# Peptides against a protein of PDB entry 5OOQ, part 6

Target 1, 227 residues: chain A of PDB entry 5OOQ
Amino acid sequence: YREDVRQVVTHPANALSFLQPGRLVEISVNGKDNYGWGAVVDFAKRINKRNPSAVYTDHESYIVNVVVNTMYIDSPVNLLKPFNPTLPEGIRPAEEGEKSICAVIPITLDSIKSIGNLRLYMPKDIRASGQKETVGKSLREVNRRFPDGIPVLDPVKNMKIEDEDFLKLMKKIDVLNTKLSSNPLTNSMRLEELYGKYSRKHDLHEDMKQLKRKISESQAVIQLDDL

## One batch from the design tools (peptide; aimed at target 1 S17 Q20 Y121)

Design b1_p9_8_s2 (made by RFdiffusion4, then SolubleMPNN; from b1_p9_8, 4 letters changed)
Fold by OpenDDE base, seed 5:
Structure b1_p9_8_s2 (fold): chain B 227 residues (1-227), chain A 9 residues (1-9)
Amino acid sequence: as target 1 above (227 residues)
Amino acid sequence: MIDYGELIK
C-alpha cells in the first residue's frame, strides 16, 4: 500500500509541481541505494538524443537533479552525466563507517521515496565551487532539526490529490492499517486505473502548455507583423 | 491553496 501511494504521489501529474528548487526528497535508487534526503536542483523531461523514439514510463519520463550529501567519497562522481539517470558503476551512498561527499545526481521520479514538506534555499549556481557543500550543510541542519524525520507532504492536505479512486485508496489504507485486511489485487487494479488517469491528465497539461506556447508565439508574430 | 512547505534559509 505504501508503494501504491508512492506511485501516485511520484507520478508526474502530482509530483512535478512540488519539485521546486530546494524541495526535499527522499531518494532510493534501484530500490537498494538509499541516499536519504536530498534537495531538488531542477527537473526536465527525459530526452534520449540517441533514441528520440524511446518511450519511458511516466515515472521514468522525467529526470530530477538532486543534491545528496551521502555519496560515497570514492564514488566516480566525475562520470556522472547531467540528465542521465543511468548512474555509472560505483556510484552509491556511503555505508556505515564510510565517508560521504555532496553530489548532484540525476534520478527518475521512481527513485523518489518521499517528497518532503520543506524546501531549502538553493544557491543560484549549484555547480559553482562549494555550493553543493553549502546545500549539504543545510541538509545536515534539517536532519538535526527533525530528528524524528523530515515531514512528508500529505497527498490530500498538501498536494491536493483529489482523485476519487486515490481518496478511496487512502481511506482503505487507513482502514487496513486499523483492520489488517488487504486486497492487493483490488488495490493493484485501482492503481492501474489511477496511472491511466494521471497519464492522461499530464498529457492534457502538456498539450495545453504547448498550445499556450503556440498561441503566444502566434500572437508575437502577429504583433511583429503589425509593426 | 497548496502548501508548499517552509523555506529554510
Scores: peptide ipSAE 0.347, ipTM 0.913, DockQ to the pose 0.367
OpenDDE base, seeds 1, 2, 3, 4: peptide ipSAE 0.246, 0.289, 0.268, 0.161; ipTM 0.878, 0.893, 0.889, 0.846

Design b1_p9_8_s3 (made by RFdiffusion4, then SolubleMPNN; from b1_p9_8, 5 letters changed)
Fold by OpenDDE base, seed 2:
Structure b1_p9_8_s3 (fold): chain B 227 residues (1-227), chain A 9 residues (1-9)
Amino acid sequence: as target 1 above (227 residues)
Amino acid sequence: MVDFGELLK
């Protein structure tokens, strides 16, 4: 159920408006590499120049650049390619007892575990000397101030996800958390159905928005050709 | 949203 909520929260339709520079996000790459809380630098739509016809899932369709302060010191950070979320081998968080450094890594939305209700100041040029380290210090300070964890955005109150199917999902999760005793299988299928309906509705809405943009762009081009 | 940029200055 937490994963279902995560899927909704990290969907482009919901997440992108909250991925401003400096936004805190909790990062887990490939479900195994936990970088902890990082700060958003920027994001961009994923473009495959080699395969323009590549279709990405919604959660893989954007690349988010994030500053982390937990990169293993001996990670081959020089091999990081901008806008390539496929991280080179050896790029990993520092384990306990290992030294860490600050790095900017490109991740997908699927690598976001949580979106924080906090935003750091993000330098204009994060690649300038010492800027990553400054953000890294800020991240440490935030973690110090929130020993019980960084506050997460509330999907309903903060993110204003008012979709009825999502609200039903949330209510079901609350009920299930309260009623651990009710048949898990029926609830799982219904949650999947609700998530599926929500996802489809959002996909349709985004498609509609994209279509409207394309129409508007096409109309703008026609006006330019008539001049 | 708490802007820590102001809080950390």
Scores: peptide ipSAE 0.035, ipTM 0.739, DockQ to the pose 0.199
OpenDDE base, seeds 1, 3, 4, 5: peptide ipSAE 0.029, 0.027, 0.029, 0.029; ipTM 0.669, 0.662, 0.668, 0.676

Design b1_p9_8_s4 (made by RFdiffusion4, then SolubleMPNN; from b1_p9_8, 3 letters changed)
Fold by OpenDDE base, seed 2:
Structure b1_p9_8_s4 (fold): chain B 227 residues (1-227), chain A 9 residues (1-9)
Amino acid sequence: as target 1 above (227 residues)
Amino acid sequence: MIDFGELIK
């Protein structure tokens, strides 16, 4: 059920509105590489220039650039490619006792374990010398202030996910935390239905944004011709 | 109003 909630929370329709610069996110890449809490730099829709027909899942359709302060010091960070979430071999978090450095890594939404209810003030240019380290210090300070863990966004109260099926899912989770009695199959079907609804809503929203951009671009071109 | 969380400096 936690994974089900994560799938809904990290869906583009829900997550993107909360991925502002400085947003804290908990990062787990490929289910094995836990970078802990990082800070969002920016995000972009995933575009494969080599394969424009590439179809990504919703959770893989965006790339989020995040600052982490847990990168293993000997990781080949120079091989990191902007907007390529396929991380080079050797890119990993530092293990216990290893030294870590700050790095900006591109991740997919699927690599977000949780979204924090906190934002850092981000430098204007994170790629400038020393800026990643500044964010790294801020991350350490946040962890110091929240020894019991960084507060996570409440999907209902904070994210305003008002979907009835999701609310039912949340209620079921609450009930299951008290009673083990609900059939997992019914929840999976509802999650799929919810996912379908969210996907459709997102697609419509993106279509509207694209249309608005096209209109704005067309208007801008008309203004240039009148000069 | 969506609570976007606290900005920490």
Scores: peptide ipSAE 0.190, ipTM 0.872, DockQ to the pose 0.392
OpenDDE base, seeds 1, 3, 4, 5: peptide ipSAE 0.029, 0.030, 0.033, 0.037; ipTM 0.644, 0.661, 0.688, 0.700

## One batch from the design tools (peptide; aimed at target 1 R119 L120 V142)

Design b1_p10_1 (made by RFdiffusion4)
Pose (drawn by RFdiffusion4):
Structure b1_p10_1 (pose): chain A 225 residues (1-48, 51-227), chain P 10 residues (1-10)
Amino acid sequence: YREDVRQVVTHPANALSFLQPGRLVEISVNGKDNYGWGAVVDFAKRINNPSAVYTDHESYIVNVVVNTMYIDSPVNLLKPFNPTLPEGIRPAEEGEKSICAVIPITLDSIKSIGNLRLYMPKDIRASGQKETVGKSLREVNRRFPDGIPVLDPVKNMKIEDEDFLKLMKKIDVLNTKLSSNPLTNSMRLEELYGKYSRKHDLHEDMKQLKRKISESQAVIQLDDL
Amino acid sequence: EDVIIYEDDV
């Protein structure tokens, strides 16, 4: 349900109104590379030119400044409006130095939208400007060690569509349902939940393998035939 | 250098 709400928030109709320069966003591109919190510089519509049609979330590209780029990552390969990050450009590992950079992303690569925004120079492309902004991101990350506050989708972003409101209520219902479980006030909750979640991942992982073996025991493309 | 941050109002 929360992932469902995220798509409603990041859809261009609602998200673009709050994508002013300097807006803070949490970037997780393709659900794999997590660059942490960054600052939005600008955005523009995606024009595929072959005029190919794009998905609503991929219909726009946002350039954001990050402060967690791997230091030896080859940033010279980036095209201004190509959000497909070349192989080798990755967030810095836990033990590796970081460098400030600007990357393009689609809206689907935004995890959350912040209520804070930075002062940014006119030309982020100018000498030392991307570096200076990266310093500001490091300070915001210190004042807010637990995280950056998110924008309230209803109160702040004024999202009032009825279908979305039912979705928000569905979450509150499941939360109070969760808060009424006997394990909520338990000390072993983190232990037992982790112990169970590992057994569950295996069950789902084993189920994936279990089906592959059976289909391959028989002839391969007999069904296609 | 001083850091300038803007916070949104309702």

Design b1_p10_1_s1 (made by RFdiffusion4, then SolubleMPNN; from b1_p10_1, 8 letters changed)
Fold by OpenDDE base, seed 5:
Structure b1_p10_1_s1 (fold): chain B 227 residues (1-227), chain A 10 residues (1-10)
Amino acid sequence: as target 1 above (227 residues)
Amino acid sequence: MELKIFELSL
């Protein structure tokens, strides 16, 4: 059920509006590499220049650049490619006893474990020398201030996810937390339906955005022709 | 409910 909630929360239709610069997110790459809490730099729609026809899942369709302070010091961070969420071999978080460094890594939405209700004030140019380390210090300070964990956005109260099926899912989770009655298959089916709804909303939103852009471009062309 | 944003200054 936690995974079901995560899938809904991290869906583009819900997550993107909360991925402002400085937003804290908990990062787990491929379900194995836990970087802990990082800070969002920016995000962009995933574009495969080599294969423009590549179709990504909703959770893989965006790349989020995040600052982490838990990168293993000997990781080949120089091999990181902007907007490529396929991380080079050796890119991993530091293990216990290993030294860590700050790095900006591109991740997919699927690599977001949770979204925090906290934002850092981000430097204007994260690529400037020392800026990622400054963010790293801030992340350490946040972790120090929240020893019991960074507050997570409430999907309903904060994220305003008002989908009826999701609300039912949340209620079921609450009931299950109290009664331990599980119907995972029913919840999975409902989750798929939710994904379908969110995907449609997102697609429509992107289509509207593209249409608005095309209209603006057309208006700009008309203005240029009228000059 | 307004999104409670807590911002830390760098």
Scores: peptide ipSAE 0.135, ipTM 0.808, DockQ to the pose 0.139
OpenDDE base, seeds 1, 2, 3, 4: peptide ipSAE 0.046, 0.047, 0.067, 0.037; ipTM 0.748, 0.761, 0.779, 0.712; seed 4 fails the geometry check

Design b1_p10_1_s2 (made by RFdiffusion4, then SolubleMPNN; from b1_p10_1, 7 letters changed)
Fold by OpenDDE base, seed 2:
Structure b1_p10_1_s2 (fold): chain B 227 residues (1-227), chain A 10 residues (1-10)
Amino acid sequence: as target 1 above (227 residues)
Amino acid sequence: MEVKIFEEKL
């Protein structure tokens, strides 16, 4: 159930409109490496320059760059490749009693555990000296202000996910949280039906993004010809 | 530059 909700929430058709710079996201890499809450820098469609015909799953089709403040201090952060979500060996969160540093890591949508209802005002150049550490201080301040946890976006109220099967899933979860007794297997089949509907919404979102990019590129060319 | 925190009114 929680995973089924996560799959719907983190699908490109739903998540990308909420991955603005400074958006807080809860990060879990490879199902083991919990970085906690980080801040979105940017995202891009995953492009394999070596294999342009590579097909990724929807959840692996985008790279999200996030600032984390929980990177283990002795992690080989210099080996991090921009837009490569395959993290080098030894890139991990700090354990209890270990020192941590701020890092920008590239993750997939599948590494997002939750999307927060909070944003940070991100610096324009996160790669400039001291900027990651500034974001890291703000992440600590957020955790201090929200001791009961960072507020998560409501998939229905905030994200406007109005799919009937998703709404039925959410209602079932609410009923189950009230009554421990109903079967998980009926929801996996509904997730596949939801993916078929989200594919169409994703195509429209990419078309809109390509159109906005073409408009921006045409405006940039017009500004260059007026100089 | 201080990073400001804000809650989105969605």
Scores: peptide ipSAE 0.112, ipTM 0.811, DockQ to the pose 0.495
OpenDDE base, seeds 1, 3, 4, 5: peptide ipSAE 0.087, 0.068, 0.085, 0.105; ipTM 0.796, 0.758, 0.745, 0.812

Design b1_p10_1_s3 (made by RFdiffusion4, then SolubleMPNN; from b1_p10_1, 8 letters changed)
Fold by OpenDDE base, seed 2:
Structure b1_p10_1_s3 (fold): chain B 227 residues (1-227), chain A 10 residues (1-10)
Amino acid sequence: as target 1 above (227 residues)
Amino acid sequence: MELRIFEEEE
């Protein structure tokens, strides 16, 4: 059930509007590499320059750049490629007793475990010397202030996910948590229906984003011609 | 270092 909720929350139609710079996200890469809470730098639609016809799943169709403060110190961070979510071998979080460093890593939406209800003020240039370490200090301070965990966005109250099937799923989870019962088959069927709805919403969102970009680009060109 | 956190209002 938690995975079903995660799939809905991290779908582009829901997640992208909450991936502003500084948004806290909990990161798990490949289901094994837990980096803990990081801060969003930016995101972009995944483009394969070598294969423009490449089709990605919804959860793999965007790249999110995040600052983490849990990177193992001896990780080959110099091999990290911007907007390439396929991390080099040896890129991993520090284990207990190991030293960690701050790094910017590109992840997919599928690597987001949860979206926090907190945002950091991000430096304008995260690539400048010392800026990622500043964010890393802020992340440590957040963890200190929230010893019981960083507050997670409520899918309904905060994210305004009003899909009826999702609401039914959430209600069912609440009931099941109380009764210690499970019905995974029913949830799987509902998830499939939800993805169909979210796909349509995503298409509209992308159309709007593209339109806004075109308007902005047109205005920028006009301003350049007037100079 | 002043930690500036935005809590999104419910």
Scores: peptide ipSAE 0.148, ipTM 0.806, DockQ to the pose 0.646
OpenDDE base, seeds 1, 3, 4, 5: peptide ipSAE 0.090, 0.137, 0.081, 0.124; ipTM 0.788, 0.797, 0.727, 0.785

Design b1_p10_1_s4 (made by RFdiffusion4, then SolubleMPNN; from b1_p10_1, 7 letters changed)
Fold by OpenDDE base, seed 4:
Structure b1_p10_1_s4 (fold): chain B 227 residues (1-227), chain A 10 residues (1-10)
Amino acid sequence: as target 1 above (227 residues)
Amino acid sequence: MEVKIFEEKE
């Protein structure tokens, strides 16, 4: 259920309006490289210059540049390119006991674990000397002020996601969270069954959406040939 | 939407 919520929240239709410069986002690259909370610099639609016909999933169709303060110090940060989410080998967060530095990394929407209900003032030129470090200090200060965690945007109250199926999902999660506090084992089997049904429905919905997009693109090409 | 905005501390 948490992953299903994440998929809806990080979908371009919902997320992009909340990815203003300075927006805090929690970052997990490839499901393993946890950078913690970073600050959004900017975003753009992903364009493959070598293959303009490349079709990306909705969650991979945009690139978000984010400042992180948890980059491993010996990472080859000089090889990072804005709007290229294919990270060079050796780009990783610092582990326990390792030193970290500030860096701007390009990520996909799929690498956003959560969107925070906080925004930093961002320097005009984040690439200028010392500017990333300034943002890094601000990130440390935010973490200090919120020891129990940075407040996450409420998908319904803040993001105004009004999809009926999503609202039902959120209600189910609330009910399950209240019940899991009382009986964890019985709820795990029921969660797996519900997740399986929802995952199938979601996959079908995404497939239909992709199909509709392909149909619309093909119709647009046909109209150009008739002119 | 109430977004809390923090100034960057120099």
Scores: peptide ipSAE 0.072, ipTM 0.719, DockQ to the pose 0.154
OpenDDE base, seeds 1, 2, 3, 5: peptide ipSAE 0.071, 0.042, 0.071, 0.050; ipTM 0.721, 0.723, 0.721, 0.756; seed 5 fails the geometry check

Design b1_p10_2 (made by RFdiffusion4)
Pose (drawn by RFdiffusion4):
Structure b1_p10_2 (pose): chain A 225 residues (1-48, 51-227), chain P 10 residues (1-10)
Amino acid sequence: YREDVRQVVTHPANALSFLQPGRLVEISVNGKDNYGWGAVVDFAKRINNPSAVYTDHESYIVNVVVNTMYIDSPVNLLKPFNPTLPEGIRPAEEGEKSICAVIPITLDSIKSIGNLRLYMPKDIRASGQKETVGKSLREVNRRFPDGIPVLDPVKNMKIEDEDFLKLMKKIDVLNTKLSSNPLTNSMRLEELYGKYSRKHDLHEDMKQLKRKISESQAVIQLDDL
Amino acid sequence: EPVIIYEDSS
């Protein structure tokens, strides 16, 4: 349900109104590369030119400044409006130095939208400007070690559509349902949940393999035939 | 240099 709410928030109709310059966003492109918290510089519509149609979330491209780019990542390959990050551009590992950079992303690559925004120079492309902004991101990350506060979708973003409101209530219902479980006030909860979640990943992982073996025991494309 | 942060209002 939370992932369902995220798509509603990041959809261009609601998200673009709050994508002013300097807006803080948590960037997780394609659910793999997590760049941490960054600052939005600008955004523009995606024009595929071959005029190809794009999904609503991919219909727009946002340039954001990050402070967790791997230092030896080849940033010279980036095209201004190509959100497909070339192979080798990745967030810095836990033991590797980081460098401030600007990357393009689609809206689907935004994990959360912050209520804070930075002062940004006019030309981020100017000399040393991307570096200076990266310093500010490091300070915000210090003052807010647990995380950056998110925008309230209803109170702040004024999202009042009825279908979305039922979705928010569905979450509150499951939370109070979760808070009424006997394990909520337990010390072994982290231990038992992790022990169970590992067994569950294997079950789902084993089920994936279990089907592959059976289909391949028989002839391959007999069904296609 | 000082850090300038803007916070949204309701």

Design b1_p10_2_s1 (made by RFdiffusion4, then SolubleMPNN; from b1_p10_2, 7 letters changed)
Fold by OpenDDE base, seed 3:
Structure b1_p10_2_s1 (fold): chain B 227 residues (1-227), chain A 10 residues (1-10)
Amino acid sequence: as target 1 above (227 residues)
Amino acid sequence: MELIIFEEEL
């Protein structure tokens, strides 16, 4: 269930309109390397210049550059290549008791665990000296302000995912959270049907981007001033 | 530090 929701939420047809610069995302690379909450820099469609015929899955078809503040200090961060999601060996989050640094890492949509209902103001040039460390300070302050966790985008209310099978999935999760008891196996086939519907909607992505931007612009901007 | 929280009014 939670994974089925994650697959729908992180699909390009849904996620890309919410990956504006400064959007908070919870990052897990390869299901093992948990970087925690990072901030989106930018994203681009994955293009293999060496193999133009390379077909990627929808969740691997885009690269998102994110600032993290949890990179292990001795990680070979100089080997990181923008828009290359194949991370060098030794690129990992800091463990307990290890020192961390700020880094920009390229990830796939599949490495997004959650999309936050929060956006940072990003520096104009993240490549300039000290700018990623500024974002890293901002991420620490966000985590301090939200000790119970950063608020996640509601897939229905905030993301406006109105697919009937997805709404049925969400209602089932709600009923299960209230009733504690029944069967994950029937949802995999419905996820494939949902996935097939989202893949066909990808050609309408520009029109949906404009509509979702208008929805996002109409959301109450609570500016938390620096106290 | 400017923080934008998108609260949907419940």
Scores: peptide ipSAE 0.059, ipTM 0.768, DockQ to the pose 0.248
OpenDDE base, seeds 1, 2, 4, 5: peptide ipSAE 0.041, 0.058, 0.048, 0.055; ipTM 0.732, 0.759, 0.722, 0.760

Design b1_p10_2_s2 (made by RFdiffusion4, then SolubleMPNN; from b1_p10_2, 6 letters changed)
Fold by OpenDDE base, seed 2:
Structure b1_p10_2_s2 (fold): chain B 227 residues (1-227), chain A 10 residues (1-10)
Amino acid sequence: as target 1 above (227 residues)
Amino acid sequence: DELIVYELSL
């Protein structure tokens, strides 16, 4: 059930509006590499320059750059390629007893375990010397302040996911949490119908983003002509 | 510069 909720929450139609710079997200890459809570730098639609016709799943269609403070110190971070979510071999979180460093890693939406209800004020240039470490210190402070865990966005109250099938799923989860986990929720979630609705919402969101970019570009051109 | 942590009240 948690995975079903995660699939809905991390769908572009729902997640992208909450991936502002500084947003805390919990990161798990390939289901095994847990980086813990990181901070969003930015995100972009995934573009395959070699294969422009490449079709990605919704959860793989965006790249999110995140600062983590749990990167293993001997990881080949220099091999990281911007906007390439296929991480080089050896890129991993530090294990217990190992030293960690701060790094910016590109991840897909599928690597987001949860979205936090907290944001950091991010440096303007995260690539500048010392800026990643500053974010790393802030992440440690956040973890210290929330020993029981960083508060997660409520999908209904905070994210305003109002789909009836999703609400039914959430209610069932609540009931199961009170009665111990019984199986019935997976069969009741019309995930395909949910994805259909979210796909339409995603299309609208992308259209709005493109429109905002066009407006911004037009304004920039006007400013250049007035100079 | 110390980064400020803030909770988003949505």
Scores: peptide ipSAE 0.087, ipTM 0.807, DockQ to the pose 0.527
OpenDDE base, seeds 1, 3, 4, 5: peptide ipSAE 0.044, 0.056, 0.046, 0.040; ipTM 0.739, 0.801, 0.749, 0.734; seed 3 fails the geometry check

Design b1_p10_2_s3 (made by RFdiffusion4, then SolubleMPNN; from b1_p10_2, 6 letters changed)
Fold by OpenDDE base, seed 2:
Structure b1_p10_2_s3 (fold): chain B 227 residues (1-227), chain A 10 residues (1-10)
Amino acid sequence: as target 1 above (227 residues)
Amino acid sequence: MELIIFEESL
């Protein structure tokens, strides 16, 4: 059920308007490499220069650049290619007891586990010397401030996802969480139906333009702290 | 100086 929610939340039609610079996102690459919470730098539509006719899934059709502070120190970060979400071999988060460094990594929407209800003010030039490390320090401070976890955007209240089937899914999850009921099987079939509806309902190109405009709009925010 | 912004109003 969590995966079903994640698929809806991370769909371009829903996620892109919340991927402003500094947005916190929880990152898991290939379902195994957990980088924890990172900060969004920017995003762009995925373009294959070698194969312009390449078709990507909706969740793989955008590249999000994120700052992480959990990169293993001996990872071959110099092999990272901008706007290439296929990470080189050896790029991984630090394990317990290993040293970590800050890095900017390109990920797909499918690598987003959660979108936080929190943003950092990002440096204008994140690639300048010391800037990613500054963001890394801020990420550590955020984690310190939220020992029970960073607040996640509410899909309904915050993201305004109003799809009826999604709302039903959320209600079912709430009921199941309350009842400790073990019936996970019924919801996987509904995810495909939901996904099909999202894919058909939105012209992603038109939506992206609208979303970019919305991203630039002023939002009511509360300053938590200066770092 | 980095600022942390909480967006609960969204």
Scores: peptide ipSAE 0.050, ipTM 0.771, DockQ to the pose 0.484
OpenDDE base, seeds 1, 3, 4, 5: peptide ipSAE 0.062, 0.048, 0.042, 0.051; ipTM 0.775, 0.759, 0.732, 0.767; seeds 1, 3, 5 fail the geometry check

Design b1_p10_2_s4 (made by RFdiffusion4, then SolubleMPNN; from b1_p10_2, 7 letters changed)
Fold by OpenDDE base, seed 2:
Structure b1_p10_2_s4 (fold): chain B 227 residues (1-227), chain A 10 residues (1-10)
Amino acid sequence: as target 1 above (227 residues)
Amino acid sequence: MELRIFEESL
């Protein structure tokens, strides 16, 4: 069911309107390479200049450029080709104990695990020296502020996905979660995870409101100090 | 560095 939800959420018809610059997305390439949360730079329709007749699946039909701060330091990032989602060999996230760097990687929609309900302020030129690292610092700060996880867009409430089959799917998931939540043993950890996710969503919503307030207050204070 | 986060729910 989670994969079914992911397929709907990451479908171009739903996802593209939420892939603005700075949008946080959780990235998993080829189901193996987990880069964690990155920030969207831009996206474009996938065009194969060598084979204009190439038909891509919906989830492979767009390329999303994302900044990640989890790239393995010795990855051949210089071999990355803009808008080519076929990553060179050796492009991978850093493992435990390895050093990471910031990089812009081109991914397909299928590599998006989740779309966050947060956007970073993005530099105008991400390719300029130090700009990727700036985004990387922002990503670290976000992760610090949201230790329980970055809030995910609600497919229905936020993304306004109103497809009847999808709504039925969501209802089934809710019923299953409720039934699982009615089972005391599954309730504790997964209700702590789902209620942790829902409470993280609600607490993240409140934390986002508080963060917006703090950012607004901080901006107001900075504006007052610059006067 | 000022972290500017935009919440879409707002």
Scores: peptide ipSAE 0.120, ipTM 0.785, DockQ to the pose 0.586
OpenDDE base, seeds 1, 3, 4, 5: peptide ipSAE 0.042, 0.045, 0.049, 0.048; ipTM 0.721, 0.757, 0.733, 0.760; seed 1 fails the geometry check

